# Peptides against a protein of PDB entry 3S8F: the designs that were tried, part 219

Target 1, 157 residues: chain A of PDB entry 3S8F
Amino acid sequence: VLTLFVAVPSLMTAFTVAASLEFAGRLRGGRGLFGWIRALPWDNPAFVAPVLGLLGFIPGGAGGIVNASFTLDYVVHNTAWVPGHFHLQVASLVTLTAMGSLYWLLPNLTGKPISDAQRRLGLAVVWLWFLGMMIMAVGLHWAGLLNVPRRAYIAQV
Target 2, 166 residues: chain B of PDB entry 3S8F
Amino acid sequence: DEHKAHKAILAYEKGWLAFSLAMLFVFIALIAYTLATHTAGVIPAGKLERVDPTTVRQEGPWADPAQAVVQTGPNQYTVYVLAFAFGYQPNPIEVPQGAEIVFKITSPDVIHGFHVEGTNINVEVLPGEVSTVRYTFKRPGEYRIICNQYCGLGHQNMFGTIVVKE

## One batch from the design tools (peptide; made by RFdiffusion4, then SolubleMPNN)

Design b2_p22_7_s3 (from b2_p22_7, 16 letters changed)
Fold by OpenDDE base, seed 5:
Structure b2_p22_7_s3 (fold): chain B 157 residues (1-157), chain C 166 residues (1-166), chain A 22 residues (1-22)
Amino acid sequence: as target 1 above (157 residues)
Amino acid sequence: as target 2 above (166 residues)
Amino acid sequence: LVEFVYNSSVAMLLAGLLDIGA
């Protein structure tokens, strides 16, 4: 029940953030229905990381609603589905947001801007992390639907 | 200029809020789809039943593993199962093929899992509560019971077996 | 299924209304 209570505010917040991103993208010269996306600062790991985290959070959030449903939770409870959900929420959104925050915070704390090499490395790290996390999450969710248990080293399939 | 920016932001927010409502319906539809496609043969939750975990080993239907399987009808059985640290009793659980089996599972110690491999039986077992699961084994053979709830140092080795006889 | 969808929708609607102060 509590999950459903927080789902609506979270969803509203998420799309409000998206609205802000659209506005920012349009201010940066993006036009059209999707042109504003391309205009966002994809060359900045401090931007890319949280955004990728948010993207990963979408299926995770949907999964949260599934997990909160009595009937649907019966299907997925204590299966590999649950770790899949956790990794999307914590290891994707939270972790990527933290990583992205560091790419902003550390330069500001030290007073030294990041080098171009560090920027490129940061982008690589964030994208690779996202890719790996998506592969893992999809695998875990799939395994969960196939009734693979969590907290066990063995599986039926 | 600030006013202009504010108005622009509000316009986009209104659009995205409308989109958010649409997405809400999409999520509900996805939930419905998942329910329709993956919940076939769902075992409904049983009525809440309580037991005293401190005496369940000494008296009652769980006390004697040799009498754990009770025939309640021509093709119906009740099996009283204990999940404990670290195993199941009776072990093995022997039941006939094609019979309707009602598992009544409880724990004398801590929370355990009762996940029967090859079936949709997957429940948590709480001390003081009786989990009731109904299932009919259509295929003979051995079905492994797995504890999928951490219960201590021996959790990873906590297994049982259901033997379905022809 | 219908009851689930209905209940979920109502719950989400109520949560939303509470969040916006309505």
Scores: peptide ipSAE 0.009, ipTM 0.720, DockQ to the pose 0.053
Fold by OpenDDE base, seed 2:
Structure b2_p22_7_s3 (fold): chain B 157 residues (1-157), chain C 166 residues (1-166), chain A 22 residues (1-22)
Amino acid sequence: as target 1 above (157 residues)
Amino acid sequence: as target 2 above (166 residues)
Amino acid sequence: LVEFVYNSSVAMLLAGLLDIGA
């Protein structure tokens, strides 16, 4: 119920962020319908991390609507679907945003910029984290649809 | 220049806002479609029924596991099940194949789960509330009941069995 | 369709408010 209440404002916020990204990309020389995406600073882990988090949040948000829907919840409630949703929302969006924040915050606090090696390592960490989270989340959602229960160490399926 | 930039931002925001609204409609339409087709396999619940969890073990239909399975009509049964820390009562639950079974499930202690493997039966069991599930077992055999709501140290070992007889 | 969308939106908002108040 609360989820449905905040769904519209959350969607509006998410798409305003997307609008900001488009504007930023176009300011950086990107043109066309999708050229602005390539123009974004994909070499900066402080940027890539939260953006990947947002990408994970898209299916997670859709799942939130499913979980909050009375009829659809009968299918997914207390199944592996639910932890799949959580991992997209918390372990993807929140965690990746935190990672990105650190890549910005620490250099500013210490006054020392990150080395190129640290930057590349950061990019690898963020992308690998995202990939792993997507694999796990897809698996959990799939298992949930097959009625695999959560909070159980074994299922017959 | 800054004013021009702000105006440009607003234009992009309007476009994305329109897209967001369109996506919202798509999601609503998908939910509506699901409801219309009834393909989700939703098990209808009975009316809200309350019980006293402090006395449910001593009196009433849940008190005696030997009388938990009640025939209510031709090929129709009601089964009064307790989910407790840490198991189910009765255990096993014995029912005939092809019979319409109404499960009346409650808890004397904490919240539990009632998830029957091989079926779409999956409900939470709250103390003071009766969960009602209707199901017909088409195949004979053993069906394991799993608790899918954390209920304490023995949660992971909280199992029951439904035996469907030919 | 418009009516359905409108009613659904209102229902979601009202349900949300009730949930917060509970």
Scores: peptide ipSAE 0.016, ipTM 0.716, DockQ to the pose 0.032
Fold by OpenDDE base, seed 1:
Structure b2_p22_7_s3 (fold): chain B 157 residues (1-157), chain C 166 residues (1-166), chain A 22 residues (1-22)
Amino acid sequence: as target 1 above (157 residues)
Amino acid sequence: as target 2 above (166 residues)
Amino acid sequence: LVEFVYNSSVAMLLAGLLDIGA
């Protein structure tokens, strides 16, 4: 009955993070409706990784509402939809945040900044990971809607 | 400086709060739309029915696979199905085309899945509980039953068949 | 605070209604 109330705090957290990003972007010289996005430090994998995780978490959160809905869960439960959902949540947000944290933590622990080559490699890894996760997640959600069962190697479609 | 920063932050937070709220409404609208357009696909859950999983194989309507398909009325049947490690009984399940079928599914051992390909039948089967699903097969043929809940080493091979006769 | 409480309440009510299938 009150299951969907859990989404409210999550949304509150989401807007706070988004607000912080906008504020940071504007402090860095970004102007206009979207200029602040461009002003964010996209050259830093420690920043890019968790932000991409957040982007993946948005559709995942929407899916969470679906999964928690009594009537809609009937459609998606134990289908490929469910793995699609938690891959966005865990393999996107959590994993990318961990990756980003690593790019911040290691230089600080060692006292040595990352090289330009390491930075570029890190950016490539993070972006490729995100892209792969999005492709996989979309595929899994799509398959789930086509009634492909979870935990089965066989499907009619 | 602190006051200005605080005001700026609040302004951004208010904006994004409004956006978040708007998105919430969008999600609700999408759910409502889905329900409105796909009402025929939603099967309401029945009243919770319980059984003793330790005796369900020995006594009661699930005990004899030969008596699992029961005609309850004109063009109406109840099928008592057991999902077990690792299969279904009866297997195959034979039902007539166009008949209203009420599946009563339970498990004597662990949690299983009951997913019928080509249909919207997809339920978890819990020991001690009876899952009830109502469905009418419009097309004759064979429909595969798939276990979509991990139930042990033989899970991947746990299949059944529903044969719909003309 | 009032705005927050209001918005949260509305959101929760809507979520609750959605949860019960209304």
Scores: peptide ipSAE 0.014, ipTM 0.756, DockQ to the pose 0.036
Fold by OpenDDE base, seed 3:
Structure b2_p22_7_s3 (fold): chain B 157 residues (1-157), chain C 166 residues (1-166), chain A 22 residues (1-22)
Amino acid sequence: as target 1 above (157 residues)
Amino acid sequence: as target 2 above (166 residues)
Amino acid sequence: LVEFVYNSSVAMLLAGLLDIGA
């Protein structure tokens, strides 16, 4: 039970990020409870990528708590659940953040803005990546709950 | 104005802080619910039992695969299993249907997995330690043992079989 | 279900390849 309190600092960090996003959205003209979300720069892959990473990190973080729980870990340990968790944390948050960073960094390093075509392609890439990651993650977690082992190419289910 | 911006951010943070705390309690509640409703099959940790991995093959209950299955009581057996690179001993493991089986599993070399398909048996096997798992096979047939911990070049081919006899 | 996971992984792989092409 005490282990769950380790999540408090992480949640504090999360709310700060969320608050920053809300502030940014409202600064951009968004109003109301959800209007600020629509006002965020969803046309910029450098923004969209890390935000999608954050969204993937939410269920991944919840899974982290599960994995750290003694009794629950017995159920999920060394099953496909664990790779599912990894893909949400590393292949979603970290990877998408890296992708987003590149969309910002490269134009700034070269001094040349990305073309509109590149921007649209970038948006497609990060959204498709996120979608694929979510599908795979759901599949892995589901398989894990069905006791499909990790690090094995064969299973009964 | 930086001051105004800070005040605005703080206002948002207060709301999100409340949300975060609420979510914390939700997660705790969900975990508690899961534990209360879905942990009937969880095997608690047993007493720490140690063995010498350098001699486990030469002496003791794991040394002879022909003597690995020991009847300890009416409809009760202990099975001494070695997980090694790259297989299990004995193989197959033959046990009767409906008997309470206590698996005593250890490794002479590296860490392995012991995952029995169709069961909730899933443990890591550490050299120098004995993993103890209790299970009763209700259905006759063959149950595959899978190594789910990477143990070397032959890891992917490391399988065993439990044969449950009627 | 393993097949489902496989197919899902293919989708991710394709997304990754698109990223390389970007």
Scores: peptide ipSAE 0.016, ipTM 0.751, DockQ to the pose 0.034; fails the geometry check

Design b2_p22_7_s4 (from b2_p22_7, 17 letters changed)
Fold by OpenDDE base, seed 2:
Structure b2_p22_7_s4 (fold): chain B 157 residues (1-157), chain C 166 residues (1-166), chain A 22 residues (1-22)
Amino acid sequence: as target 1 above (157 residues)
Amino acid sequence: as target 2 above (166 residues)
Amino acid sequence: LVELVYNASVAMLLAGLLDIAA
């Protein structure tokens, strides 16, 4: 009930953020239906991290509805599906947002800008983290659908 | 300039809101698809039944593991299962192949899981509540019961066995 | 399935309306 209660507002918020990104991209010279995406600052880990987090949150949000649905929950509850959902929500969105915030906050607090090497390393970390999380999440969701149990070190399949 | 910016933002927001609505329907469709493809063999739950976890070991149908399997009709059985720290009783649970089995599971202590490998049986077991699951084993053999709800230090070793006989 | 979809839709619509009204 709670999940479904917040589903629409959350979607509205998410797509409002997307609208803001489109506006920002167009302000940066992006044109066309998708050109604004390319114009966004993909060279900044403080930007890339939260955006990747949001991308991971999309399937996670859908999964939230699944987990809250009584009929579907019967299939996925206490299976590897649930950890998969958590890793999308926490290890992707929350963690990547924290990483992004750190890349912004530390330079501002210390008064020292990050070096180009640090920036590049940060980008690598964020992208690799996202990739790893997506692989693991897909695997966990798949395993969950195959009835692999949560909180167990053994499985039939 | 600010007014123009606000109007532009509003236009983008309207577009994305329309898209969001479309995506909402996509998600609903995905849920429907998932239900249609993954809900085969859903086990209907019984009516809500309560028990006293403090006395369930002493009196009632869960008290004696030797009497836990009760034939209720032709090719129909009720099995009273107790999930406890850290195991199941009776263990093993012996049932005939092809029989309709009604599992009535409860706990005397903490919340446990009742996950039967090779089946769609997967329920949480709450103290004071009886979990009811109906299933028919079509294949003979051994089916392992796994606790998939953390219940203490011995959780990882909490297993049971259902033996389905020909 | 129909019941689930219906209930989910109603809940989401209600949530949306409440969000707009707030």
Scores: peptide ipSAE 0.013, ipTM 0.715, DockQ to the pose 0.053
Fold by OpenDDE base, seed 4:
Structure b2_p22_7_s4 (fold): chain B 157 residues (1-157), chain C 166 residues (1-166), chain A 22 residues (1-22)
Amino acid sequence: as target 1 above (157 residues)
Amino acid sequence: as target 2 above (166 residues)
Amino acid sequence: LVELVYNASVAMLLAGLLDIAA
C-alpha cells in the first residue's frame, strides 16, 4: 500500500511542470483551457524534446503504478512489460530531456546560435525519436501482456 | 513582477495539484477495474518461508530429485523445485493432469526466475526464501520453464520442463 | 552488433558536432 503512495510525489512533480508550461503558454498569449498549449514554443527543439519526454512519461508513470501494485505485478513482472515501462522513463523522458538540454547548452557554450536548418533537423529528430519510442513501448507492453518474458531470447508468442 | 508571477504560478500549481489528485483516483479506479475484470489466473503470494541455501542441496525436501514430487492428498501434490546455475531440479518435473500442484521453489546460489510457458506461473526465486505457487494443469503435455531473471553467463540456456501426464 | 551500434553512434555524434562547429 505504501508503495503506491510513491505515485503521489511523482504526480505532484509532473503536474507542477505542467503548471509551469501553462504559465509560460499564457504569458505567450495563449488563452482558454487549451489555447496556452498552442502558444508554447513548438518551433524550438530545446523545448519540444523535454516536453515529448514528459508526454512519454505519462503512460510510463501509469505503468509505474501498475508495476508497483502488489496484485498487478504478478501479471507483468519480469515480462516485456517492464522494459516497456523503463524505456518510456529512461529512453523517452531522460533521453529527450538530454537532447533538449543539448539544443540549449551547445549554442550557449559555443556562442553560436543554431541555424534554421539545424533547428528544423532537431525538431525532426526529437519527433521521430518520440514516435519510435512510442511504437517500441507499445510493442513491449503488448508483448508483456502476452506473457513474453523479460531477459529471455525465447518466447511462446 | 516577480511577486505576481509567483502568485500566478502558485494558482496554476494548485489547479494542477487538484488535477493530480483526480488522476490518482482515476488510476486507482483503473486498477480496481482491472482487478475486477481480470481476476482470473491471479495466484496469491504464499507465506514467507525461509531456508538455508547452503544446506538445501544436502538435506531437506529439495535434496533428492527423486523425492521432489510428494503427494499430499487426493489429487494434490507438492513439488520441491531447485533453481540453480544453470537449470532446474528435478528436470523434468512430472505431474498428473488435473491435480493441484503446489510448487515450493528455492535456490542454492543466486536469484533465478521461474517462468512456466503456457501458464501464469512467473516468480523470482531467491536464495534463502521459498517461493510457493499453486497451479492446476488442465492440459497434458510439456511446459517449458524459463529463467527470466539474469543469473550469470549461462542464463540464456537455463531451461526446465514440466511434463503433465494424463 | 554492439560494435556497429557504437561506431554508428560515434560517427553520428562526430558529424553532429562537426556541423555545429562549422
Scores: peptide ipSAE 0.006, ipTM 0.736, DockQ to the pose 0.019
Fold by OpenDDE base, seed 5:
Structure b2_p22_7_s4 (fold): chain B 157 residues (1-157), chain C 166 residues (1-166), chain A 22 residues (1-22)
Amino acid sequence: as target 1 above (157 residues)
Amino acid sequence: as target 2 above (166 residues)
Amino acid sequence: LVELVYNASVAMLLAGLLDIAA
């Protein structure tokens, strides 16, 4: 009940953010249904990181609703599914947002802009992190559906 | 200019709200799909039953492991299982193939897990509460019981065995 | 399944309404 209560405003917020991104992309010259996405500042790790976090949060959020279902929870509870879920939420969204915030915060705190090399390295880091998190998350969710137990180092599956 | 921008934002927000509604239905559909494909043979939760964890070892159906397996019908058994730090009793649990087994599981100490490999039996065991699980083993052999709830220093080594006899 | 979908839908709708109205 509580999860579903929180899910509604979260979804509204997510799509409001998406609307803002679309507007920003269109202001930057993007046109059409998807052209605005390409127009967003994908060369800035401070932008890319939290956006990737948001993308990872989508299946995680859906999983949260699944976990909150009394019926579906019988399938996934205390399986590898659960770690897969919160890794998307914490290790993807929260962590990537934190990473992205640093790429904005540190230059502002120090008064020094990041170098081009640092920018490129930052992009590599956040994309690789996202990729790794997606691989792990998919694996954990899959394992969970195969009834691999949580908090156990062995399984026959 | 600000008014124009505001109007444009509102238009996009309306579109995304419509999309959000559509996605809501997609998520519901995915939940339904998951239920339909992965919930075959799900064991429903039993009636809430309580027990005193401080006396469960001394008196009652869990007190004697030798009396833990009770035949309740021609092809029905009730097994009274204790999950404790760090193991299960009785161990092994011996049951016949093809019989309907009702597991009555409780704990005298802390919360444990009761996850039987090769089955969909997966419940948490709380002190003071009796977990009821009904299952029929179709294949003979050994089934490992795994504790999937952290219960202390010996958690990782907390295993049991169900032996299904032909 | 039907009950689950129904309950989830109602809960989310009510939560949304409460969020907007409050």
Scores: peptide ipSAE 0.007, ipTM 0.719, DockQ to the pose 0.052
Fold by OpenDDE base, seed 1:
Structure b2_p22_7_s4 (fold): chain B 157 residues (1-157), chain C 166 residues (1-166), chain A 22 residues (1-22)
Amino acid sequence: as target 1 above (157 residues)
Amino acid sequence: as target 2 above (166 residues)
Amino acid sequence: LVELVYNASVAMLLAGLLDIAA
């Protein structure tokens, strides 16, 4: 129960960010329940990267609650589940946010906008990264639930 | 104009905060459901038992691997296991099928893991602490013990075996 | 809503503390 208390600030922050995204999307002309999502600047890797990071962070955060719960952690602790969790947190959110920041920072520092080719390449990079991370994370979590141990080169299954 | 914008932002924030709260309760419910439906495999944690890691090899129940398996009652055994760099003792651990086994595991050196394939036995082993795990092997055969906590250069090949006899 | 979140948080905190203590 204390674990869930710890999750409260994180959830509040996460959904506040979501609120900001909705507001931004609606300001950009998005309407309806999901139209605001489409209205967001998905053509900008500086935007797409951190948003994809957030999406990966959602299941990771849920997993964090599991990991911090002593009863549930008994099942997943020191299994492949744990690497799956922190890959979502670090290699997804943190890494993608860093990638996204570069797509904003470098043009700003140099005073030169990114070319269209660079923009498209950037979009490809962040989407492929996200996809790869999701596949790996799902696999690791699945393996963990099958009791595949962490830090071992062998497995029962 | 600023007031209107501020009010709009607050409205969205309130909505999403409400959603976040709802999701929090969903998680609580999920945990409760999991505990209610999956209690059979849960091993309750015991009280913290401590031991001196510097003397555990020389004296006490872990000192002699030949005496590590102790019958404590009818169809009940306690097995005193050492996890060390880089292996387990006794090795193999021989126990009868269908018996209630209480593993008492400690380490004389560094932190190790004790993961038994084919079982739900998975604990960390800390020097100075005794990990207690209760398990009943229903199927005879060999069960591999895997160290799933990094413990040094030989971690990758640190294995043991539990032999369950009919 | 803020009060609700606060109360829920406090309740969870107390429940957690009780769980640890007992």
Scores: peptide ipSAE 0.006, ipTM 0.753, DockQ to the pose 0.029

